# Peptides against a protein of PDB entry 6EJA, part 83

Target 1, 276 residues: chain A of PDB entry 6EJA
Amino acid sequence: VEYMPANPVRIAFVLVVHGRASRQLQRMFKAIYHKDHFYYIHVDKRSNYLHRQVLQVSRQYSNVRVTPWRMATIWGGASLLSTYLQSMRDLLEMTDWPWDFFINLSAADYPIRTNDQLVAFLSRYRDMNFLKSHGRDNARFIRKQGLDRLFLECDAHMWRLGDRRIPEGIAVDGGSDWFLLNRRFVEYVTFSTDDLVTKMKQFYSYTLLPAESFFHTVLENSPHCDTMVDNNLRITNWNRKLGCKCQYKHIVDWCGCSPNDFKPQDFHRFQQTARP

## One batch from the design tools (peptide; made by RFdiffusion4, then SolubleMPNN)

Design b2_p16_2_s3 (from b2_p16_2, 12 letters changed)
Fold by OpenDDE base, seed 4:
Structure b2_p16_2_s3 (fold): chain B 276 residues (1-276), chain A 16 residues (1-16)
Amino acid sequence: as target 1 above (276 residues)
Amino acid sequence: DVEEELEMERNYEYPE
């Protein structure tokens, strides 16, 4: 049910982009742009052409900024989490950008609903955090994600160094690396000095695909655990038959799944992610 | 279902 909120939330969109998908990014940007929101764009360090283009866009809009720092991220790289964490810190330090929600996007994302609908929904649930968990056994998830393995990102590669244990007292969770986080939780993740945040930041610095699990795990083990909503309001096609290959084996010492293009046969996935 | 109506389509690739 859509309603007009009295105090509409303002969204900080963090766009992590790379390559030469300038047109795609432009299309996505046009689709999601609104004057009341904020757009913080990280361009991969290796994507100089794209960076120049994005800079041009940022100069045209006061609510669009580009990260002054740039990381070279790889598939499954721990640096991706660093990118998000640093972006969160930056956004919290931008006192002139009073955002209420953090949403991460890529150039390939495209909204299928209106801004008004999104804002209305998030305004209603402004105290909640939206992270989609995996739909499988947790032990299996840990194994398949390699969470019990130690990885090191070096030379554009995720090196598997050995085995490790999950920290004591921590219930690991994860799923989608796309999330909607409220400012309060972002503040907690960014500035908390408690044992949980400290340990998890360290732990996930050596984790494959950390963004798929870090925020889930931190949230669920934190005092903010009651704000968890098992839905990211996004559809990502993780068709095992099509996308779960070792196509990135040259980049990471692990095999996993990657997103695939949607097909009509994937309609059931839309239904599964839907909430009443 | 409000949440269903707010879904976004996602496909992405990481740089190599």
Scores: peptide ipSAE 0.017, ipTM 0.561, DockQ to the pose 0.030; fails the geometry check
Fold by OpenDDE base, seed 3:
Structure b2_p16_2_s3 (fold): chain B 276 residues (1-276), chain A 16 residues (1-16)
Amino acid sequence: as target 1 above (276 residues)
Amino acid sequence: DVEEELEMERNYEYPE
């Protein structure tokens, strides 16, 4: 018998989509759609065809909205974090959408478990935030991510300007850019004027792949640090042989890793993977 | 395992 919470959480799904992945998006949307949740979709500024399609969907469902603003985000671009932060602000200002959790998705994501299972779990742990850390040497992570380098996003390129230091007193962490955040923490990130949030927003505006470490770092150094759970309840394929190349050198003055497409063989691996 | 029970397939491609 599946546990049914007395006060089930409601989820704000933020979908960041681009290109012509309409079929994949439609499949994913159908899989995650529920009348009790909310869906806020950002379509890349350059993806006009997809935008038109998404607008059609939003007109059919009262709990689906499309961002009135659109950003042109590049691989590793700082603008991706801006997209999340602005969407968070928008969602907090939507008083008619009483959501409890923020979850980010792409068009290629797909839920393996049922909505009821997800809701039951999050309802039980509604005061927690779920972020997956890299689980490696932190100094190595900083170097690999280029966190000690200053980047500027301009003209659809991430320019490496030089070296920088991590702010004093800040413990940097990161890993997956897929997370589940409770409303309280989102409110803190959005509206807090404390030194931590202010400095981190500034710092990460010049950061490569900022979404992979911004929320981790802010959370772990904040008064909400005790709500951290090192688990994002997601499976992402990070094959170093395929994903950790200079594939995007023409866009970014750095060589980094990106998520890889799933292959049928990967599904067997997922079924065998147990994480703490 | 919580992650195994509620896992989602994640993939992301950046626009060029």
Scores: peptide ipSAE 0.018, ipTM 0.554, DockQ to the pose 0.032; fails the geometry check
Fold by OpenDDE base, seed 2:
Structure b2_p16_2_s3 (fold): chain B 276 residues (1-276), chain A 16 residues (1-16)
Amino acid sequence: as target 1 above (276 residues)
Amino acid sequence: DVEEELEMERNYEYPE
C-alpha cells in the first residue's frame, strides 16, 4: 500500500527549456503534470517557436505559467542561475500558489517514479533539501569547475577574464545542477541580506556553470546546513571519459564536462548514492 | 535515516 500523507506537499516545477524540442517537452510535461502542483516555465529568449507553444499550454491550465521575462542562456552561462533566482522570487511572490518544494527540470528530464511516490517521499522529508554533491576532492572540483576563475557572460559567450579568489571562510561544494529545494530555503536564498547570500550571488554572477555549486555552497554555509541531503533523486549519466571534452569551447573559454545520453551499457549507473 | 530511504529517482538525459 502506498503511503498517503495527511498534508501532501505541493511542488513548483520550474522548467527551463530551449530549442525546438516541443514534442519532447510535451511528453515530459504530460508525465509530470498534476492538478495539485505548479509549473513555471522559462523559454530561452531565442526560442520563439517553443515559446509560442508553451504559451498555448499555459493558457489551458491554471497551474501553468510562463515567465514574462526571458533570458538568452548559453551552456555554462551565469544567466542560468539568474533564471532560477528570478523564478524563485516570482514563485514566492505568487501568493495564490502555495508550493512547498522547488524542482528544476529540462525538456530532457523524465520522472521514473509516480507522482504519488514523489509526493509521499517529499511530504515525509519536507524539511530537507536535496542536492547531489560531486563526492570528489574539493580542491580538484574547484580547479575543474573553474571556480577560481572569473568569467563574464557577454554576447552569447562566457569570457574568462582572469583569476579570482574564493571568498574566505566559505566551504565551496557542488555537483549536480538538478536539485529539490524546500520553500524555506528558497525564501532564504531569495530574501536574505546576510553576507553569505549577498557575497555568493555576486560571486556566482561571474561563475561558469553556477547552478552546479551555488545552491550547494549557500546551503552548506547557511543556518540551514543541517537540512542538506546528498541526493537529488536524479539519474544522470556521468561518464567522464565521454563527457569531459572541449566541445563547448566556442561558447566558453573553458573545457568542461557534461552529462551524456544513457546507453544500454550504463545500467550500472542507475543507482542512488549517499554520502558515507 | 533519510538517506537510506532515498529511492526516488528521476531520469535525465543531456540534450545534444
Scores: peptide ipSAE 0.007, ipTM 0.479, DockQ to the pose 0.029
Fold by OpenDDE base, seed 1:
Structure b2_p16_2_s3 (fold): chain B 276 residues (1-276), chain A 16 residues (1-16)
Amino acid sequence: as target 1 above (276 residues)
Amino acid sequence: DVEEELEMERNYEYPE
């Protein structure tokens, strides 16, 4: 018997989607949809067909909205962080959506736990933020992430311009770009004018794969640092052969991994990760 | 990061 919280948390799911994988998105959406949660969907500016499909969904459900603005996001692009930050601001301004947690998703995500399990867990730990760290040598992480390099997003490409220094007094951290953030921390990131938030927003405007490190770094150096949990609760399909290579050199001056679409043969992975 | 992603241990269980 699962614990039933007296005051269950409500989740704002932010979906950042692109391409033509409308069927997969629809399946994923149905798997995570609940009437008590909120869904805010950003469709890449270039994905007009998908945008039309998502708009149809948003018209059918009162708790589903589509961003009125659309960015052309590229893999590894700094604009992805901008997308999250703007969506956070939008969600905070939606006074009719009393959400407690922010969770980012893509079309390549799949739920590990049931809604009841997720809600029960987050309701118990509603004051915490869930960010998975790399768990390795931090100096190596900085080098491999290219955090000591300056990047510029321009003309659908991440240009490596040169070297840069990590700001003094900042403990840099990162790992997964999939996170669960409570509303309080999102408010801090969105509205704080302190030096930390201001400097980090500037720093990460020229960062490759900024979502893998920005929120970790801000949280750990903030007054909210004691709320960090080194874990996340999502699964993505990481096909090493297809996704973990320098396949994006044509759009970024770096190498990295990206999630892949789920296929029927990936079912065994779901079984392995879906523990009671 | 390619190398870190390949080597990362991911815990999908709830914290104890």
Scores: peptide ipSAE 0.017, ipTM 0.501, DockQ to the pose 0.099; fails the geometry check

Design b2_p16_2_s4 (from b2_p16_2, 8 letters changed)
Fold by OpenDDE base, seed 5:
Order: sequence, then structure tokens, then C-alpha cells
Structure b2_p16_2_s4 (fold): chain B 276 residues (1-276), chain A 16 residues (1-16)
Amino acid sequence: as target 1 above (276 residues)
Amino acid sequence: DLEAQLEEWREFDFPE
């Protein structure tokens, strides 16, 4: 990248972590850490050991903070969206952290671009929002995502309660739950009182995998719709053999796929895929 | 169908 921004963007990385992924998290954190960015980490309510470890890290770096609140999050759970939304509000209220972009991460993520490349790119397109759409038939997407079904998160399980209708006048979209959102749009999502944001927050509180569709749908139906870029600049370790499971009795009343943690053997794939 | 399998919607995306 030849572009050198005069006013480089600063990124708020929101990390949602759980379980015993301490070693993976440390490795990922070291790989993405930079003094000019900000790191806001949510640790699952049930992961006390991990929480203690993350707190130790946060005490060593002034630009690393841990959420004082903690939710019990599950794969596909509506609480994940709540976690992002509350994190957004917190970050907007941190006046000492002048961030320009919001980027979500998990322990399964790993950088494929250099910090300089990422900053240069986002600095050039600082007014845009990067969300990747499914790129297929929308009706099929709705069915496959269960958007026309009502779910309730309770006792670490997503219960399917019945059918529902998509709100009229809303163009539903979605795809990847990994996104890059500019501060202006995050402000809109956080503080807007219009019918779109209000109704979508309600709708998606009973949605399976809400983060894969909420921000897409809100953005595309909002006054900020012209800032949409159908690209999230992300690589996720998606291994269907390992990540696709039917967990009806234990986690969710649906079959889905989850990304896997990166392993050393994935290194060559990163190099090949991260080509400019 | 309670056991309907979700499709993979995530893709590797890179700037042009």
C-alpha cells in the first residue's frame, strides 16, 4: 500500500471471548496489538479463569479495557448482538478513546494484513461501512437463517418458539457477522430513536445469529445506506467438517456452523489468501 | 424443520 494517511484512523477492536481459549487469545492479541488502537474485551460470564487473565492484560496496557458487565453468550444467541450493542455504547461514552472504526473479533480470528495496510485502507475510506452480504437468493437466506422463525435465548439455549413475519417495508439482508463499522454509523445505531432502529433491535432480540443480519439490515434501510461496502476485509477459519453441527438439544434448536480456532498449520493458507 | 442446516454465508473478503 502506497497511501500514507495524514490523519490515520484509530480502531476500536471489540473482542468477545469465552471458554479456555487463553493461549489462543494471547497469541491473537499479540498479533493485533498496536499502541494507537483500542481494545475492549468482553469475557463470557461463565469464563472466570479467562476473565482473570484478561484483567491482568488490561492492567498492563492503557488502551486495553475489559467490560465491567458480562453476559452468558452462546453460539447463535441473541445475547451476542446485545454484547456488541452495549460495547458500542460504552465505547462512544469513552471520551478518552477517539476511535474511528469498530471491528469485532473472537479468539478464532487472526490478522492477515499488516496494521499499516489496514489503517491506510480504512483511512482512505473512513466514511464507508464494510459488511459482507450472503450474495444469494434473499428468500433462501431468510429461510436458511431462520429469520422467519421466533427464537428465545434462555438457559444457554436458543429455543424455537414458532413462526413470525418479516416486518413490512424492511429490506432484510445479511451474511458475515464480522464487520468494520465507522463511528458515525455506530452512533446512529446506538442513539437513534427512529422506528427503524427501535423496531430492528426488538426484532433481532428474538433472532438466531442476529449479528449476521442486524447491522446489514439496519444500514441498508437507513439514511446511511449509501455507505455500504459489500466487503468485510476478513478471513475466518471456516472448516465445515469441524464447525458444522446440529446442536438442537444442547445449544440451539437449529443446525449451524461455527468458525474454528486458527492453528499453526493454517499459516500457509493465511499467506496465500492475504495477497494484496 | 428444527434440524434444518444453515448454509455457510461467510466468505473471504479483501480490498481491491
Scores: peptide ipSAE 0.079, ipTM 0.566, DockQ to the pose 0.181; fails the geometry check
Fold by OpenDDE base, seed 2:
Structure b2_p16_2_s4 (fold): chain B 276 residues (1-276), chain A 16 residues (1-16)
Amino acid sequence: as target 1 above (276 residues)
Amino acid sequence: DLEAQLEEWREFDFPE
């Protein structure tokens, strides 16, 4: 029997989608949709067909909205963080959507539990933020993630411009770019004018894969640092053999790894709830 | 323990 909270949290799901993954998006949406939650969908500026499809969905549900602005995002692009940050601001300005948690989703990940389980869990830990760290040597993480390198997103490409230094006094952390953030922390990230948030926004605007590190770093160096839980409650089709072939070299002046899209044969992973 | 049951996470895009 699942715990039923007296005051269940309401979730703002932010879906960042691109390409022609309409069917996959539909499947995911159907799986995560609930009348008590909110869904804010950003469609890549170049994905017009998908945008039309998503608009159709948004017209059918009052708790589904599509971003009126659209960014052209690329793999590893800094604009992805901008997308999240702008969506956070939008969501905070939507007074008619009283959400408690921010959860980002793409076609590459999936909630590992039922809605009831997720809501029960988050309701119990509503004051916490869930960010999964890399769990390795931090110096190595910095190097391999290119955090000590300056990148510029331009013309659908991440240009490596040169070296840079990590800001003094900042403890950098990172890992998964899928997270669950409570409203309070989102408010902090969105509206704080302190030196930490200001500097980190600037720093990560020139960062490769910024979402994998920005929120971790900001949280851990902020007054909210004690709210971090090293878990993002996700299942991802992570296969290094398939995802680490520099397949995005034409887009990014860096080689990295990415999770793979789920295939029908991967269904067993959802059932077993085992890490790939 | 529901927290223990929700241990799965997305790995970071860390190159080998």
Scores: peptide ipSAE 0.050, ipTM 0.583, DockQ to the pose 0.056; fails the geometry check
Fold by OpenDDE base, seed 4:
Structure b2_p16_2_s4 (fold): chain B 276 residues (1-276), chain A 16 residues (1-16)
Amino acid sequence: as target 1 above (276 residues)
Amino acid sequence: DLEAQLEEWREFDFPE
């Protein structure tokens, strides 16, 4: 149910983009842009053309900024988590951007709900964090995600080095790497010096696809655990023919699924989920 | 309530 909140939440959208998907990014940006929200865009260090284009956009809008730092991220790389963590820190240090929620996006994302619907929903549940879990047994998840394996990101490759143990006393969880996190939790992740956050940051520095599990695990083992909602309020395109193969084997010593770009053929799926 | 509203939001997989 949509309503007009008295104190609407403001969203920091963190866009992690790469390649030459300029048109797609532009389309997505236009679809999600609102004057009351904030957009922080990281462009892969290798994507200079895209970076130039994004810079042009950022100069046109006061609520759009580009990360002054740029990482060379790879699919499944630990550096992706670093990108999110650094962006979170940056956003918290931007005192002129009073955001309430952190939402990550890629150029392939497209909204299926209106801004009003999203804002209304998040405003009602502003104290919650939205992370979608895997929905299967945890042991299987650990194995399939390779959480019990040690990885090293080096030379644009995730090297599998060997086995490792899950930290004692930690219940790992994960699922989607798309999440909606409230500012309070982001502050905790960014500035907490407790053993949990410290250990998890270290642990996930050597983790494959860390964004799919880090925030889940930290949240569920933290004093903020009661704020978790097992839903990320998104549609993900997991076309098995396109995304569920070892297409990234050349850059990672693991196989799995990755989200695919939305296509016009997917529109019917959006209609099914986008209820007014 | 939250549960009711969450039914309107979901992660959709596109298996083929």
Scores: peptide ipSAE 0.019, ipTM 0.562, DockQ to the pose 0.052
Fold by OpenDDE base, seed 1:
Structure b2_p16_2_s4 (fold): chain B 276 residues (1-276), chain A 16 residues (1-16)
Amino acid sequence: as target 1 above (276 residues)
Amino acid sequence: DLEAQLEEWREFDFPE
């Protein structure tokens, strides 16, 4: 059942896009575009053609902007977190964009719910942050994520330098790198100078797949810890046979898993998705 | 290559 919120939330969609997926991006953009939301698009530094196309879109819509800075982001790269953090700062400095939620997307994402449903839901839970955790043994997660390993992003490669310790007193968590964060928490992450945020930013600057753990860890150890909802409101197709391999070994000194495209046979997964 | 590396399909799912 849908209801019309009295004070509907406005969403800042942060799109991190790359390659030549112009058609896919356009399709996704049309599906999620609404005049009351905001769209901040980062185009990979190496994707000049896509950048030009995105710039054209941004000129046509007042609520669409493109990052003036561009990073070269690799799979598993720490620079992805930097991209999010910088975009958060930018969005907070845009006083003419009164957004309430931060949502990250890629060009391949697609909504299965209407805008009205999304807005209604987030308006009801506007004080919450939605981060999906791994839901398994935390020690195992740390090992499998390589959080106890030191990585350096350099020359389009994640170099494994050695071992490291998890900071004392920090409860590490993580899972999906797709999240929905309220403005208040984003403000905290962006501007707080407390020991937690400072140390975690430093720690995760040498982390593989940092976006899968940074925000979880910061939130759960912060004064905002009670706002966490263990759900990102997204469906991701995970196929171990296809997604768990060392296909990115040439980029990262690690083996891991990645999501796969949905296929018709994956329909059953849509029905089994947990909801808040 | 980069396109393949970051290719992901995701869909929003909200409670009714």
Scores: peptide ipSAE 0.034, ipTM 0.501, DockQ to the pose 0.066; fails the geometry check

Design b2_p16_3_s1 (from b2_p16_3, 5 letters changed)
Fold by OpenDDE base, seed 5:
Structure b2_p16_3_s1 (fold): chain B 276 residues (1-276), chain A 16 residues (1-16)
Amino acid sequence: as target 1 above (276 residues)
Amino acid sequence: FSSSTEGNGSSLIAPD
């Protein structure tokens, strides 16, 4: 018997989707949909067909909305962070959606537990934030992530402009760009005018793969630092053999890895995962 | 509750 919390958390799922992954999106949506949660979907500005399909879905469910704004995002682009930040603001302004957690998803990433398990877990740890760290040498992480480099997103490309310094007094961290953030922390990130949030927003607007590090760094240097849990509760379809190469050099002045889209056969892996 | 250990490190492999 699954534990049923007295006050179950409600989740705002933010889906950032693009391309022709309509079938995958549909499968994921069906897998994660629950009437008590909220779904906010951003469709890439260039994916008009997908946008139309998603709009149709949103009209069928009162707890599904599509961003009225659309960005053209690229792999590694700083605009992805902007997408999340704007989505957070939107969700906080939706007074009719009393969500407790912010969770981002793509077709390449799934929660590793059932809805009931996820809700039970988050309800128990409702004051915590879940971000997976790289777990390696931080200096190496900084170098590999190019955090000491200045990037500019322009013309669908991430241009490396030169070197930069990490702001003094800031403990940089990061890892996964998939996270579970409680409403309180999202409010802090969205509305705080302190030097940390302000400087980090500026810093990460010129950062490659900013979502992999921004929230980690802000959290760990914030008054909310004691709420961090080094876990994102996800399964990502990683294939380093296929995904870790310079395949995106045409988009970014860097070489990086990307996860693979889930295939129907990958679904079985989710069911078999029994990690706590 | 756990996440996959794959891809939890650096998503980048080399600078130019």
Scores: peptide ipSAE 0.019, ipTM 0.626, DockQ to the pose 0.088; fails the geometry check
Fold by OpenDDE base, seed 3:
Structure b2_p16_3_s1 (fold): chain B 276 residues (1-276), chain A 16 residues (1-16)
Amino acid sequence: as target 1 above (276 residues)
Amino acid sequence: FSSSTEGNGSSLIAPD
């Protein structure tokens, strides 16, 4: 018998998609769709075919919307964070969508539990934020992530401009760029004008892969720091052999890795082997 | 609930 919450949380799923990932998107969407949740989809400005497909889907479901604005995103680009932040603002302004949690998803990162399990869990811990930390040497993390380097996104490229220092008094953290954030924290990130949020938004606007560190860093240095849970409740299909070949040098003045998309068979495997 | 830790903090390898 599974726990059924009296007041189940409703989730805003944010999907940032690009390229020719129509099949992958369709698979993901079918896997995560539920009538009680909300789906907000951003399609890369350059992905017109995909945009048309997503629009078709959105017309079929009242709880699916597509961003009216579209950004040209690149791997590792600071614009990805901008996309999330703008999506958060949009979602907060949608008064007809009473969501409780913000969750970003891709074909490379999938929830390991059923919808009922996820909802039950989040309903019990609705005041918590779930971000997975790297759990290693933080100094090494900073170096590898290039957080001590200044980057500029321009002309579909992340230009390394030089060295920089981590802001004084800030405990930098990060890890997975997949997170589960409660509405309260999203409100804080979106609307707060305190020095932390302001400075971090500025700092991370010149950061490579900012989504892997921004929310962690903001949360841990904020009044909401006690709400952090070091878990993103996901399985990510990492394969360094395939994903770590400096394949993005043409886009970023850095070598990086990327996760691989899940296949349908992977979903079944993960659901069967998922542990609490 | 669990997540893979293989890629956490490992999205980047090295600078040029």
Scores: peptide ipSAE 0.020, ipTM 0.629, DockQ to the pose 0.104; fails the geometry check
Fold by OpenDDE base, seed 1:
Structure b2_p16_3_s1 (fold): chain B 276 residues (1-276), chain A 16 residues (1-16)
Amino acid sequence: as target 1 above (276 residues)
Amino acid sequence: FSSSTEGNGSSLIAPD
């Protein structure tokens, strides 16, 4: 028997989608949809067909909304962080959506286990934030991520402009760009005017794959640092043979890997994943 | 809950 919390958390799922991933999105949506949660979907500015499809879905469910603004986000682009930050602001301004956790998703990953299990777990640890760290040499991570390099997003490209220094007194961390953040921390990131948040927003506006490091770094250097859990509670379909061929070199002055969309035959992994 | 070991690494592998 699964533990049923007396005050179950409600989740705001933020879906960032692009291209022609309608079928994948539909599958994921069906898998994660629950009446007690909220779904806020951003569709890439260039993906008009997908946008129309998503709008149709949003009209069928009161707890599904589509961002009225749309960004043209590229892989690795700094604008992805802007997308998340703006979504966070929007969600905080939606007084009719009392969400407790922010969870970002794409068509390439799924939350682990069932909704009931996820809700039970997050309800027990509602004061925690879940971000998966790289778990390796931090200096090496900085180099691999290009955090000591200055990037500019312009003309659908991430231009490497030169070297930069990590801000003094900041302990940089990162790993996965998939996270589970509680509302309190989201409020802090969104509305704080302290030096940390201000400086990091500026720093990461010129950062490659900012979402893999921004929230980690802000959290660990903030008064909320003791709330970090090194786990993102999800499965991502990684296939390095397919995803690690510098396929985005034409878009970003860097080489990287991308996850692959889940297929029905991949779903068996949900059953095999261990519980926290 | 535990995350996939494949999902905790960096997406970046090398500079150009």
Scores: peptide ipSAE 0.018, ipTM 0.622, DockQ to the pose 0.095; fails the geometry check
Fold by OpenDDE base, seed 4:
Formats: structure tokens, C-alpha cells, sequence
Structure b2_p16_3_s1 (fold): chain B 276 residues (1-276), chain A 16 residues (1-16)
């Protein structure tokens, strides 16, 4: 018997999508859709066909909205973080959407278990933030992520400009760019004017794959640090053989990996996912 | 709940 909370959390799912993967998006949407949650979808500025498709979906559901603004994001681009941050602001300004958690999703990443299980779990731990750390040597992580390098997103490319130092007094962390953040922390990130948030927003404006580290770093160095849970409650389809081919080298002055999109046959993995 | 994120911290494999 699954625990049914008296005051179940409501989730704002933020989807950042691009390309022509309308079928994949549709499958994912069907898999995660629930009437009690909210779905805020950003479609890449260059993906007009997909945008039209998503708009059609949004018109059918009152709890589905599409960002009125659209970014031209690239893999690893700093603009992805901007997309999340702006989405967070938008969601906080939507007074008619009383969400409790922010969850970002792509076709390559799914929340584990059923909606009921997820809601039950998050309702129990509604004051926590779920970010999965790399779990390895932090110095190595910094090097591999290029956090000690300065990048500039320009002309659909992440240009490596040179070396930089990690801000003094900041403990950098990171890992997965898929996270579950409570509203309180999102409010902090969005509206805080403290030195930490200000500096980190600036720092990560020139960071490769910023979403993999920004929220981790901000959280762990913030007054909210005690809310950190080293788990993102995700099933990510990682296949290094397929995902680590430097396929984005032409876009980023770095070599990286990406998770693979889930296929219908991969959904059986939801049942095989271990419990925390 | 456990996450299956095998690539955590390994999204980038080498500097260019």
C-alpha cells in the first residue's frame, strides 16, 4: 500500500525540448502527465515545427503552458541555465499554479516510479532538494567539467576563452543536470540578491554545462545547504558507447557525453529501479 | 528512491 499524503505536492515540470522529436515528446508527456501537476515547456527558438506541435498540446490542457520566450540553446550552452532560471521566475510569477517542486525533464531522463510514488515521496520530503552529485574526486570533476575554464556562448558555439579561478570561499559541486528543487529554494535562487547567488549567476554565465553544477553549488553554499539530498530520483538512459562520441565537439570547445533518449522498450526499467 | 545516473560528473570526457 502506497502512502497517500494528505497534502500532496504539486510539481512543475519544465521541459526543454528541441528538434523534431515530437513523437518522443508525446510519449514522454503521456508518461508524466497528471492533472494535478503543471507543465511548462520551452521549445528551442529554432524548432518551429516542434513549437507548433507543443502549442497544440498546450491548448488541450489547462495545466500545460509554453514559454512565450524562446532561447536558441546549444548542448552545453550557458543559455540552458538561463532557460531554467527564466522558467523558474515565470513559474513563481504564475500565481494560479501553486506548485511545490520544480523538476526538469528531457526525453533522456524520467522520474522514477509512478506518479503516486513520486508525489508521496516528495510530499514526505517537501523541504528537501534533490541533486545528484558526481560522487567522485571533486578536483577531477572540476577539470572534466571545465569549471576552471571560461566559456562564452556565441554564434551557436561555446568558445573556450581561457582559464579562470573558482570564486574564493565557494565549494563547487555538481553532477546530474536533472534535479528536483522545492519552491523555497527556487525562490531563493530567483530572487536572492546575496553575494552567493549574484556571483554564481555571473560565474555560470560563462560555464559549460552550467545546469550540472550551478544548483548544486548554490545550494551547498547557501543557507539552504542542509536540504541537500544526493539523489535526483531519475532514471537516465546512459550508454557511454553511444553517448560519448564527442558528437558536440563542433558546438563546444570540449568533448562530452550525453544521455540517450528512452525508447519504448526502455520503460521496463522503471520497475527495476531500486528504492532509495 | 535511487537514481540511475551513471554519467554523473562524467558528462565531459576530455578537454578539447
Amino acid sequence: as target 1 above (276 residues)
Amino acid sequence: FSSSTEGNGSSLIAPD
Scores: peptide ipSAE 0.019, ipTM 0.628, DockQ to the pose 0.096; fails the geometry check

